Peptides against a protein of PDB entry 7C96. Designs and how they scored, part 2

Target 1, 73 residues: chain A of PDB entry 7C96
Amino acid sequence: PVIPDDFRCPISLELMKDPVIVSTGQTYERTCIEKWLQAGHGTCPKTQQTLTSTVLTPNYVLRSLIAQWCEAN

## One batch from the design tools (peptide; aimed at target 1 I11 C32 W36 P45)

Design b1_p8_6_s2 (made by RFdiffusion4, then SolubleMPNN; from b1_p8_6, 6 letters changed)
Fold by OpenDDE base, seed 4:
Structure b1_p8_6_s2 (fold): chain B 73 residues (1-73), chain A 8 residues (1-8)
Amino acid sequence: as target 1 above (73 residues)
Amino acid sequence: SSFLQLFY
């Protein structure tokens, strides 16, 4: 089945396994955004807004929703 | 589910 867009990382375009929220409120796969930050970027890949923080917050709700979707498909 | 295999 087709993966819902909200379940795909904006960077990898793959189903997120460990979704994390950045300061702009956008969600990415942890490994993808960490690599982005490690490369020296300080902006949100999707919105290009400057990140006010590099803290990554686990998106547990989305993680759960993705898990539920995977179980059903 | 086929997609469960992506996580294990």
Scores: peptide ipSAE 0.034, ipTM 0.662, DockQ to the pose 0.035; fails the geometry check
OpenDDE base, seeds 1, 2, 3, 5: peptide ipSAE 0.034, 0.030, 0.030, 0.030; ipTM 0.662, 0.647, 0.643, 0.642; seeds 1, 2, 3, 5 fail the geometry check

Design b1_p8_6_s3 (made by RFdiffusion4, then SolubleMPNN; from b1_p8_6, 4 letters changed)
Fold by OpenDDE base, seed 5:
Structure b1_p8_6_s3 (fold): chain B 73 residues (1-73), chain A 8 residues (1-8)
Amino acid sequence: as target 1 above (73 residues)
Amino acid sequence: PEFLELFY
């Protein structure tokens, strides 16, 4: 089935397994955004806005929604 | 369900 856009990582374009929220409010797959940050980038891949923090907050709600979607599809 | 393998 078609994966909802909100469930895809903006970087990998794959279904997120461990979604995390960055300071801009955008959500990415943890491994993707970590690699981006480790490469020395300090901006949001999707919006190009400068990140005010490098803290990655787990998006548990989205993770749950994705899991539920997977069980149904 | 084809995506369940990604989480289990």
Scores: peptide ipSAE 0.112, ipTM 0.761, DockQ to the pose 0.036; fails the geometry check
OpenDDE base, seeds 1, 2, 3, 4: peptide ipSAE 0.109, 0.102, 0.093, 0.103; ipTM 0.758, 0.750, 0.748, 0.756; seeds 1, 2, 3, 4 fail the geometry check

Design b1_p8_6_s4 (made by RFdiffusion4, then SolubleMPNN; from b1_p8_6, 6 letters changed)
Fold by OpenDDE base, seed 1:
Structure b1_p8_6_s4 (fold): chain B 73 residues (1-73), chain A 8 residues (1-8)
Amino acid sequence: as target 1 above (73 residues)
Amino acid sequence: SEFLKLFY
């Protein structure tokens, strides 16, 4: 089935397994955003806004929603 | 976009 856009990482375009939220409120797959930050970038890939923090917060709600969707499909 | 180019 078609993966809902909100469940796909903006970078990998794949179903997120470990979604994390950046300071701009956007959510990415952890491994993708970590690589981006490690490459020396300080902006949000999707919005291009400067990140006020490099802290990555797990998006547990989205993780749960994705899991539920996977179970049903 | 530019960020997509970095990961594909």
Scores: peptide ipSAE 0.039, ipTM 0.682, DockQ to the pose 0.527
OpenDDE base, seeds 2, 3, 4, 5: peptide ipSAE 0.036, 0.038, 0.032, 0.038; ipTM 0.665, 0.672, 0.644, 0.676

Design b1_p8_7 (made by RFdiffusion4)
Pose (drawn by RFdiffusion4):
Structure b1_p8_7 (pose): chain A 73 residues (1-73), chain P 8 residues (1-8)
Amino acid sequence: as target 1 above (73 residues)
Amino acid sequence: DPRYLPFL
């Protein structure tokens, strides 16, 4: 059960199934960051840096790295 | 949800 932290969501602290990127460059689990934005925050949770967009972009390359790690282990 | 408290 040796899970690299880079693959963990800062909010869920668990492995990411649907990693998305916010305008600050930070990556979260979709369901976590969506709740954060639903609670009325307009800030990057990790950096407190205010956001310049609400667009969540899938981090496909990370999805690939995680998927690769999953099959090996 | 207490997981959000460190981010407030």

Design b1_p8_7_s1 (made by RFdiffusion4, then SolubleMPNN; from b1_p8_7 with Y4F L5E)
Fold by OpenDDE base, seed 1:
Structure b1_p8_7_s1 (fold): chain B 73 residues (1-73), chain A 8 residues (1-8)
Amino acid sequence: as target 1 above (73 residues)
Amino acid sequence: DPRFEPFL
């Protein structure tokens, strides 16, 4: 079935495996956002807002929801 | 939404 948009990384457009939240509240696949930050960018890819922090917070709820969806589909 | 070729 169709992958829910909220389960896809805004960057890779693929099902997220290690979703993390940035300071703007947007969620990305960890590897994708880390590469973006390592490239020297200080903005949120999706919203273009300036990041107040480069800390990445694991989105455990979303990770669980995605895992449950994968089991059912 | 924007797409980012370098990360695909």
Scores: peptide ipSAE 0.044, ipTM 0.690, DockQ to the pose 0.150
OpenDDE base, seeds 2, 3, 4, 5: peptide ipSAE 0.042, 0.043, 0.029, 0.043; ipTM 0.684, 0.689, 0.627, 0.693

Design b1_p8_7_s2 (made by RFdiffusion4, then SolubleMPNN; from b1_p8_7 with Y4F L5A)
Fold by OpenDDE base, seed 5:
Structure b1_p8_7_s2 (fold): chain B 73 residues (1-73), chain A 8 residues (1-8)
Amino acid sequence: as target 1 above (73 residues)
Amino acid sequence: DPRFAPFL
């Protein structure tokens, strides 16, 4: 079935396996956002807003929701 | 978006 938009990384466009939240509140696949930051960017890929922090917070709720969706589909 | 080309 079609993957819900909220379960896809805005960068890779693939189902997220390790979703993390950036300072702007947007969620991305960990590996994607880490590469973005390592490339020297200091903005949120989706919103272009300047990041106030480079800390990445695991989105455990979303990870669980995605896992549940995968089990059902 | 060409900004994400390196990540796709």
Scores: peptide ipSAE 0.051, ipTM 0.708, DockQ to the pose 0.184
OpenDDE base, seeds 1, 2, 3, 4: peptide ipSAE 0.047, 0.046, 0.049, 0.046; ipTM 0.692, 0.694, 0.697, 0.687

Design b1_p8_7_s3 (made by RFdiffusion4, then SolubleMPNN; from b1_p8_7 with Y4F L5D)
Fold by OpenDDE base, seed 3:
Structure b1_p8_7_s3 (fold): chain B 73 residues (1-73), chain A 8 residues (1-8)
Amino acid sequence: as target 1 above (73 residues)
Amino acid sequence: DPRFDPFL
């Protein structure tokens, strides 16, 4: 089955398991964005916007939707 | 917009 684009991490292009939202509102796989930040970057990979904070907010709704999709497919 | 891989 075709994985919905919104369920794939913009960085890894893989189905997200621990999706987190950055200050710009974009969602990434936690491990991917953490590696990006650890590399010294302070911008949003997808939008290139400067991050106003490095806080990563769990996207629980998306995590649930992805889980439901996986169960059905 | 298309996805971006900063490590590629």
Scores: peptide ipSAE 0.061, ipTM 0.731, DockQ to the pose 0.146
OpenDDE base, seeds 1, 2, 4, 5: peptide ipSAE 0.053, 0.051, 0.045, 0.058; ipTM 0.715, 0.713, 0.682, 0.725

Design b1_p8_7_s4 (made by RFdiffusion4, then SolubleMPNN; from b1_p8_7 with Y4F)
Fold by OpenDDE base, seed 2:
Structure b1_p8_7_s4 (fold): chain B 73 residues (1-73), chain A 8 residues (1-8)
Amino acid sequence: as target 1 above (73 residues)
Amino acid sequence: DPRFLPFL
């Protein structure tokens, strides 16, 4: 089935397994955003806004929604 | 403001 856009990482374009929220409110796959940060970038890939923090917050709601979708499809 | 980014 077609994967909902909101369930795909903006970077990898794949179904997110461990979605995390950055300071701008955007969500990415943890591994992808960590690599971006490790490369020395201090901005949000999608919005280009400067990150006020490098803290990554797990998006548990989205993880649950993705799990529900996977079970049904 | 594209939905996806051509990264990786």
Scores: peptide ipSAE 0.093, ipTM 0.744, DockQ to the pose 0.128
OpenDDE base, seeds 1, 3, 4, 5: peptide ipSAE 0.075, 0.073, 0.067, 0.078; ipTM 0.721, 0.717, 0.707, 0.725

Design b1_p8_8 (made by RFdiffusion4)
Pose (drawn by RFdiffusion4):
Structure b1_p8_8 (pose): chain A 73 residues (1-73), chain P 8 residues (1-8)
Amino acid sequence: as target 1 above (73 residues)
Amino acid sequence: HPWDAFRP
């Protein structure tokens, strides 16, 4: 069960199934960041940096790295 | 952290 931290969501602290990127460059689990934005925050959770967009963009390359890691282990 | 309350 040796899970690299880079693959963990800063909020869930678990492996990411649907990693998305916010305007600050930080990556979260979709369901976690969505709840954060639903609670009325307009800030990057990790950096407290205010956001310049609400667009969540899928981090496909990371999804690939996670998927690769999953099949090996 | 300010987001710990939103931890599942």

Design b1_p8_8_s1 (made by RFdiffusion4, then SolubleMPNN; from b1_p8_8, 5 letters changed)
Fold by OpenDDE base, seed 4:
Structure b1_p8_8_s1 (fold): chain B 73 residues (1-73), chain A 8 residues (1-8)
Amino acid sequence: as target 1 above (73 residues)
Amino acid sequence: SSFDKLRP
């Protein structure tokens, strides 16, 4: 079935397994955003805003919602 | 897109 847009990583375009939130409030797959940061980028891929922090916060609610969706589909 | 290089 069609994956909800909010469940897809903006980078990988795949269903997120370990979604994390950056300082801009955008959510990405952990591995994707880590690679972006490790490449020396200090901006949010989606919004181009400068990151005020490099801390990645797990989006547990979204992770749960995605898991529920996967179980139902 | 601009994210192509990051896509697996």
Scores: peptide ipSAE 0.138, ipTM 0.804, DockQ to the pose 0.745
OpenDDE base, seeds 1, 2, 3, 5: peptide ipSAE 0.132, 0.124, 0.133, 0.138; ipTM 0.799, 0.794, 0.802, 0.805

Design b1_p8_8_s2 (made by RFdiffusion4, then SolubleMPNN; from b1_p8_8, 4 letters changed)
Fold by OpenDDE base, seed 4:
Structure b1_p8_8_s2 (fold): chain B 73 residues (1-73), chain A 8 residues (1-8)
Amino acid sequence: as target 1 above (73 residues)
Amino acid sequence: GPFDHLRP
């Protein structure tokens, strides 16, 4: 079935498994955003805003919602 | 796109 856009990583375009929130409030797959940061980028891929922090916060609510969606589909 | 290199 069609994956809801909010469940897809803006980078990989795939269903997120380990979604994390960056300082801009956008959510990405952990591995994707880590690679972006490791490449030396200091901006949010989606919004191009400068990140005020490099902290990646797990989006547990979204992780749960995605898991529930996967179980139902 | 700009993020192609990050996609598996």
Scores: peptide ipSAE 0.225, ipTM 0.831, DockQ to the pose 0.706
OpenDDE base, seeds 1, 2, 3, 5: peptide ipSAE 0.208, 0.099, 0.214, 0.214; ipTM 0.822, 0.736, 0.825, 0.825; seed 5 fails the geometry check

Design b1_p8_8_s3 (made by RFdiffusion4, then SolubleMPNN; from b1_p8_8, 5 letters changed)
Fold by OpenDDE base, seed 5:
Structure b1_p8_8_s3 (fold): chain B 73 residues (1-73), chain A 8 residues (1-8)
Amino acid sequence: as target 1 above (73 residues)
Amino acid sequence: SPFAHLRP
């Protein structure tokens, strides 16, 4: 079935396994956003907003929703 | 755009 857009990483375009939230509120696959930051970028890939923090917060709710969707599909 | 996506 078609993967909901909200469940896909804006960078990899793949189903997220370890979704994390950045300071702008956008969610990405951890490995993707870490590589982006390590490359020297200080902006949110999706919104181009400046990141006010480099802290990455696990999006446990989304992780659960994705797992739930995977079980049903 | 909230619908814009990047690629690896």
Scores: peptide ipSAE 0.095, ipTM 0.748, DockQ to the pose 0.316
OpenDDE base, seeds 1, 2, 3, 4: peptide ipSAE 0.089, 0.089, 0.091, 0.073; ipTM 0.743, 0.747, 0.747, 0.719

Design b1_p8_8_s4 (made by RFdiffusion4, then SolubleMPNN; from b1_p8_8, 4 letters changed)
Fold by OpenDDE base, seed 4:
Structure b1_p8_8_s4 (fold): chain B 73 residues (1-73), chain A 8 residues (1-8)
Amino acid sequence: as target 1 above (73 residues)
Amino acid sequence: GPFDKLRP
């Protein structure tokens, strides 16, 4: 089935397994955004906005929604 | 695309 766009990481384009939220409110796969940050970038990949913080917050709701979708499809 | 270099 077609994976909803909101369930795909903007970077990897793959179904997110460990979605995390950055300061801009955008969500990415943890490993992808961590690599981006480790490379020395301080901006949101999708929006190019400067990150006010490099803290990554787990998107538990999205993780749950993805899990539910996977179970149903 | 803009994220090509970041993709696995």
Scores: peptide ipSAE 0.189, ipTM 0.811, DockQ to the pose 0.729
OpenDDE base, seeds 1, 2, 3, 5: peptide ipSAE 0.183, 0.176, 0.178, 0.183; ipTM 0.807, 0.803, 0.807, 0.812

## One batch from the design tools (peptide; aimed at target 1 P10)

Design b1_p9_1 (made by RFdiffusion4)
Pose (drawn by RFdiffusion4):
Structure b1_p9_1 (pose): chain A 73 residues (1-73), chain P 9 residues (1-9)
Amino acid sequence: as target 1 above (73 residues)
Amino acid sequence: SVPHTLASP
């Protein structure tokens, strides 16, 4: 059960199934960041940096790295 | 709430 922290969501602290990127460059689990934005925050949770967009973008390369790590272990 | 969108490829 040796899970690299880079693959963890800062909010869930668990492995990311649907990692998305916010305008600050930070990556979250979709369901986590979505709740954060639903609670009325307009800030990057990790950096408190105010957001310049609400667009969540899938981090496909990270999805690939996580998927690769999953099959090996 | 802060409305948002998800980007498509």

Design b1_p9_1_s1 (made by RFdiffusion4, then SolubleMPNN; from b1_p9_1, 4 letters changed)
Fold by OpenDDE base, seed 1:
Structure b1_p9_1_s1 (fold): chain B 73 residues (1-73), chain A 9 residues (1-9)
Amino acid sequence: as target 1 above (73 residues)
Amino acid sequence: PVPFTIAKP
């Protein structure tokens, strides 16, 4: 079945397994955004907005929705 | 915002 676009990481374009939210509100796969930050970048990959923080917040709701989708499909 | 990816399949 077709994977919903909002379930795919903007960086890897793959179904997210450990989605995290950055300061701009965008969600990415944890490993992908961590590598981006570790490379010295201070902007949001998708929006190009400057990050006000490097804190990564787990997106539990999305994680659950993806899990439910995987269960049904 | 325009989509952006650093790891294309």
Scores: peptide ipSAE 0.040, ipTM 0.664, DockQ to the pose 0.040
OpenDDE base, seeds 2, 3, 4, 5: peptide ipSAE 0.039, 0.039, 0.037, 0.039; ipTM 0.668, 0.660, 0.657, 0.670

Design b1_p9_1_s2 (made by RFdiffusion4, then SolubleMPNN; from b1_p9_1, 4 letters changed)
Fold by OpenDDE base, seed 3:
Structure b1_p9_1_s2 (fold): chain B 73 residues (1-73), chain A 9 residues (1-9)
Amino acid sequence: as target 1 above (73 residues)
Amino acid sequence: AVPFTIAQP
């Protein structure tokens, strides 16, 4: 089946395994956003808004939803 | 250098 857009990382475009939320409220795959930040960027890849914090918060709800989707499909 | 896909607005 078609993967819901909200389950895909905006960077990798792949199904997220470890989704994390950035200060702008956008969610990315942890590995992807970490590489972005390590490259010296301080903006949100999708919105280009300046990040007020580089803290990455696990999106456990989404992680669970994705897991459930994978089990059903 | 960007070794991966980057989201675009």
Scores: peptide ipSAE 0.041, ipTM 0.686, DockQ to the pose 0.050
OpenDDE base, seeds 1, 2, 4, 5: peptide ipSAE 0.036, 0.040, 0.038, 0.034; ipTM 0.659, 0.684, 0.675, 0.649

Design b1_p9_1_s3 (made by RFdiffusion4, then SolubleMPNN; from b1_p9_1, 4 letters changed)
Fold by OpenDDE base, seed 3:
Structure b1_p9_1_s3 (fold): chain B 73 residues (1-73), chain A 9 residues (1-9)
Amino acid sequence: as target 1 above (73 residues)
Amino acid sequence: AVPFTIAKP
């Protein structure tokens, strides 16, 4: 079946395994956003808004939803 | 420079 857009990382465009939330509220695959930050960027890849923090918060709800979706599909 | 796809706003 078609993967819900909200389950895809805006960067990799793949199903997220370890989704994390950035200060702008957008969610990305941890590995992807970490590489972005390591490259010296301080903005949100999707919105280009300046990040007020580089803290990455695990999106456990989404992680669970994705896992459930994978089990059913 | 990034080694992966980046979403466009």
Scores: peptide ipSAE 0.040, ipTM 0.685, DockQ to the pose 0.050
OpenDDE base, seeds 1, 2, 4, 5: peptide ipSAE 0.037, 0.038, 0.037, 0.034; ipTM 0.642, 0.653, 0.655, 0.642

Design b1_p9_1_s4 (made by RFdiffusion4, then SolubleMPNN; from b1_p9_1, 4 letters changed)
Fold by OpenDDE base, seed 3:
Structure b1_p9_1_s4 (fold): chain B 73 residues (1-73), chain A 9 residues (1-9)
Amino acid sequence: as target 1 above (73 residues)
Amino acid sequence: PVPFTIAQP
């Protein structure tokens, strides 16, 4: 079935399992954004905006929605 | 570092 675009990580382009929100409001797979930050980048991969913070906030609502989608598909 | 896909504008 067609995976909703909002359920795919902008970096890996795969269905997210541990989605996290960055300071710009964009959501990524945790491991992907962590690797990006560890590489020395301080910008949002999707928007190129400078990150105000490197804190990664779990997107639990999205995680739940994705889980529900996976159960049905 | 390990190469990976990067988001585009």
Scores: peptide ipSAE 0.043, ipTM 0.687, DockQ to the pose 0.050
OpenDDE base, seeds 1, 2, 4, 5: peptide ipSAE 0.039, 0.041, 0.038, 0.038; ipTM 0.680, 0.679, 0.662, 0.669

Design b1_p9_2 (made by RFdiffusion4)
Pose (drawn by RFdiffusion4):
Structure b1_p9_2 (pose): chain A 73 residues (1-73), chain P 9 residues (1-9)
Amino acid sequence: as target 1 above (73 residues)
Amino acid sequence: SLHTWTYHP
């Protein structure tokens, strides 16, 4: 069960199934960041940096890295 | 604290 931290969501602290990027460059689990934005925050949770967009973009390359790591272990 | 992913273009 040796899970690299770079694959963890900063909120869930678990492995990411649907990693998305916010305008600050930070990556979260979709369901976590969605709840954060639903609670009325307009800030990057990790950096407190205010957001310039609400667009969540899938981090496909990270999805690939995570998927690769999953099959090996 | 954890060292989570940060995307850099």

Design b1_p9_2_s1 (made by RFdiffusion4, then SolubleMPNN; from b1_p9_2, 4 letters changed)
Fold by OpenDDE base, seed 5:
Order: sequence, then C-alpha cells, then structure tokens
Structure b1_p9_2_s1 (fold): chain B 73 residues (1-73), chain A 9 residues (1-9)
Amino acid sequence: as target 1 above (73 residues)
Amino acid sequence: SLNTAVYVP
C-alpha cells in the first residue's frame, strides 16, 4: 500500500521509525536529521528556516499513528 | 506549501 506522505521522512522519503521534531515543528527520522546536523547545517531541511535549537524531541504521537497504520496494512 | 523533501545520503 501507499505510505501516507506524513509518515515519510522528508530526508529519506521512507517510513519513519523514530520520528523526532525539530525547533521548526517539522518531523524527521532521527538518524537522518542527526546526520544533517552533524554535516554542519543549521537549517530545517524542509522549510529552510534557521533552527533555534538542535534539540530533537521524539514525536510519540506520530510514532503511534505509524505503528497503527503498519498493523492495518 | 511545505510539501517538499530533501534527500541526504
């Protein structure tokens, strides 16, 4: 089945397993955004906005929604 | 809109 766009990481374009929220409110796969930050970037890949913080917050709601979708499909 | 994606290896 087709994976909902909201469940795909904007970087990897794959189904997220460990989604995290950045300061701009966008969500990415943890490993992807960490690599982006480690490469020296200080902007949000999707919005190009400057990140006010490099703190990554787990998106538990999205993780749950993705899990539910996977169980049904 | 914010419907964009960026691939990072």
Scores: peptide ipSAE 0.028, ipTM 0.615, DockQ to the pose 0.097
OpenDDE base, seeds 1, 2, 3, 4: peptide ipSAE 0.026, 0.026, 0.027, 0.024; ipTM 0.599, 0.603, 0.607, 0.587

Design b1_p9_2_s2 (made by RFdiffusion4, then SolubleMPNN; from b1_p9_2, 5 letters changed)
Fold by OpenDDE base, seed 3:
Structure b1_p9_2_s2 (fold): chain B 73 residues (1-73), chain A 9 residues (1-9)
Amino acid sequence: as target 1 above (73 residues)
Amino acid sequence: SLNTAVHVP
């Protein structure tokens, strides 16, 4: 089945398993954004905005929606 | 702008 674009990580383009929100409000797969940050980048890959924080907040709602989608498909 | 993203294979 076709994976909804909102369920794909902007970096990996794969179905997110551990989606996290950055300070700009964009969501990425945890491992992807962590690698980006570890590489020394301080901007949001999607928006190019400077991150005001490097804190990554779990997107539980999206995680749940993805899980529900996976169960149904 | 929100349609842009950096793809890292």
Scores: peptide ipSAE 0.035, ipTM 0.643, DockQ to the pose 0.111
OpenDDE base, seeds 1, 2, 4, 5: peptide ipSAE 0.034, 0.033, 0.032, 0.034; ipTM 0.630, 0.632, 0.621, 0.644

Design b1_p9_2_s3 (made by RFdiffusion4, then SolubleMPNN; from b1_p9_2, 6 letters changed)
Fold by OpenDDE base, seed 3:
Order: C-alpha cells, then sequence, then structure tokens
Structure b1_p9_2_s3 (fold): chain B 73 residues (1-73), chain A 9 residues (1-9)
C-alpha cells in the first residue's frame, strides 16, 4: 500500500528507519541529514530555515509508528 | 504548512 507522507524522509523520499528531528522541528532520516550537514549546509533542507543547532534528536514516536506500519503492511 | 520535499540522491 501507499506509504504515508509523514513516514517518508523529505530528502530521500523513502520510508524512514532512523528518523531524527532538527532544530526547526522537521524530521529526516539520520543518514540523509548528516550528509547534508557534512556538506557544509546550515539550513533545514525542507524549510530553508537556518538551524539554530546541529543536534539531531531521535523521533522515537515516529520510529515506533513506522515500525508498526511496516509490520501491518 | 510546508509540504515540499528535497531529494538529495
Amino acid sequence: as target 1 above (73 residues)
Amino acid sequence: PLNTAVHVP
């Protein structure tokens, strides 16, 4: 079935496995956002807002929801 | 809200 948009990384457009939240509140796949930051970017890919921090916070709720969805589909 | 996606292969 169709993957919910909220479960897809804005960068890879794929189902997230390790979703993390950036300072703007947007969620990305960890590896994707890390590569973005390593490339020297200091902005949120989706919103273009400047990141006030480069700390990546695991989105455990979303991770769990995605896992449950995968089990059912 | 914003619903754009930025594909970075």
Scores: peptide ipSAE 0.033, ipTM 0.639, DockQ to the pose 0.095
OpenDDE base, seeds 1, 2, 4, 5: peptide ipSAE 0.031, 0.030, 0.032, 0.032; ipTM 0.627, 0.626, 0.594, 0.643

Design b1_p9_2_s4 (made by RFdiffusion4, then SolubleMPNN; from b1_p9_2, 4 letters changed)
Fold by OpenDDE base, seed 5:
Structure b1_p9_2_s4 (fold): chain B 73 residues (1-73), chain A 9 residues (1-9)
Amino acid sequence: as target 1 above (73 residues)
Amino acid sequence: PLNTATYVP
């Protein structure tokens, strides 16, 4: 079935396995956003807003929702 | 390789 847009990483466009939230409130796959930051970028890939922090917060709710969706599909 | 073509709704 078609993967819901909210379950796809804005960078990889693939189903997220370890979703994390950046300072702008957007969610990405951990590995994708880490590589983005390591490349020297200081902006949110999706919104182009400047990040006020490089802290990545796990989105446990989304991780659970994705897991439930995968079990049903 | 990092996909720089990010999705923006």
Scores: peptide ipSAE 0.032, ipTM 0.614, DockQ to the pose 0.084
OpenDDE base, seeds 1, 2, 3, 4: peptide ipSAE 0.031, 0.026, 0.023, 0.022; ipTM 0.555, 0.613, 0.533, 0.526

Design b1_p9_3 (made by RFdiffusion4)
Pose (drawn by RFdiffusion4):
Structure b1_p9_3 (pose): chain A 73 residues (1-73), chain P 9 residues (1-9)
Amino acid sequence: as target 1 above (73 residues)
Amino acid sequence: SLAEARALH
């Protein structure tokens, strides 16, 4: 059960299934960041930096790295 | 903040 932290969501602290990127460059689990934005916050949770967009972008390359790690272990 | 986001989750 040796899970690299880079693959963990800062909010869930668990492995990411649907990692998305916010305008600050930070990556979260979709369901976590969606709840944060639903609660009325307009800030990057990790950096407190105010957001310049609400667009969540899938981090496909990271999805690939997590998927690769999953099959090996 | 990240602590707030965690508490909310």

Design b1_p9_3_s1 (made by RFdiffusion4, then SolubleMPNN; from b1_p9_3 with A3E H9Y)
Fold by OpenDDE base, seed 3:
Structure b1_p9_3_s1 (fold): chain B 73 residues (1-73), chain A 9 residues (1-9)
Amino acid sequence: as target 1 above (73 residues)
Amino acid sequence: SLEEARALY
């Protein structure tokens, strides 16, 4: 089945397993965005906006929705 | 950019 675009990490383009929200409101797979930050970047890959914080907030709602989708498909 | 980020993945 076709994976909804919102369930795919903008970086890996794969189904997210540990989605996290950055300060710009965009969601990424944790491992992908952590690698980006560890490389010394301070911007949002998708929007190029400067991140006001490096805090990564778990997107539990999205994680649940993805899990439900996986169970149904 | 996304392209740069994907290069790290």
Scores: peptide ipSAE 0.775, ipTM 0.951, DockQ to the pose 0.899
OpenDDE base, seeds 1, 2, 4, 5: peptide ipSAE 0.771, 0.770, 0.772, 0.772; ipTM 0.950, 0.950, 0.951, 0.950

Design b1_p9_3_s2 (made by RFdiffusion4, then SolubleMPNN; from b1_p9_3, 3 letters changed)
Fold by OpenDDE base, seed 3:
Structure b1_p9_3_s2 (fold): chain B 73 residues (1-73), chain A 9 residues (1-9)
Amino acid sequence: as target 1 above (73 residues)
Amino acid sequence: SLEEARELY
C-alpha cells in the first residue's frame, strides 16, 4: 500500500519510526535530524529557518497514527 | 536543505 506523505520523513523519504518535532514545527525521523544537527547545522532542512532550539520533541500523536496505519496495512 | 540532509543519511 502507498504510504501517506505525512508519514514519510522529509529526509529519508521512508516511513518514520521515531518522529520528532523541531523548533520550526517540522517533523523528521530522529536519526536523520540528529545526523544533521551533529554535522553542525542549525537550520530546518525543509524550511531553511534557523532553529531556535536543538531540542527534539517526540511526535507521539504521529507515532501512534503511523502504528495504527501499519497495523491496518 | 533537504538535499544536503539526505547526503548525510
Scores: peptide ipSAE 0.771, ipTM 0.951, DockQ to the pose 0.897
OpenDDE base, seeds 1, 2, 4, 5: peptide ipSAE 0.769, 0.767, 0.769, 0.770; ipTM 0.951, 0.951, 0.951, 0.951

Design b1_p9_3_s3 (made by RFdiffusion4, then SolubleMPNN; from b1_p9_3, 3 letters changed)
Fold by OpenDDE base, seed 5:
Structure b1_p9_3_s3 (fold): chain B 73 residues (1-73), chain A 9 residues (1-9)
Amino acid sequence: as target 1 above (73 residues)
Amino acid sequence: SLAEAQELY
């Protein structure tokens, strides 16, 4: 079935398994955004806004929604 | 940008 756009990482374009929220409020797959940060970037890939923090907050709600979707599909 | 980030993936 077609994966909902909101369940896809903006970077990998794949179904997220460990979604995390950056300071701008955008959500990415943890691995993807960590690679971006490790490369020395300090901006949000999607919005180009400067990140006020490099803290990555797990998006538990989205993780749950994705898990439920996977169970049904 | 997203394009740049995608290159690292």
Scores: peptide ipSAE 0.722, ipTM 0.945, DockQ to the pose 0.911
OpenDDE base, seeds 1, 2, 3, 4: peptide ipSAE 0.716, 0.720, 0.717, 0.721; ipTM 0.944, 0.944, 0.944, 0.945

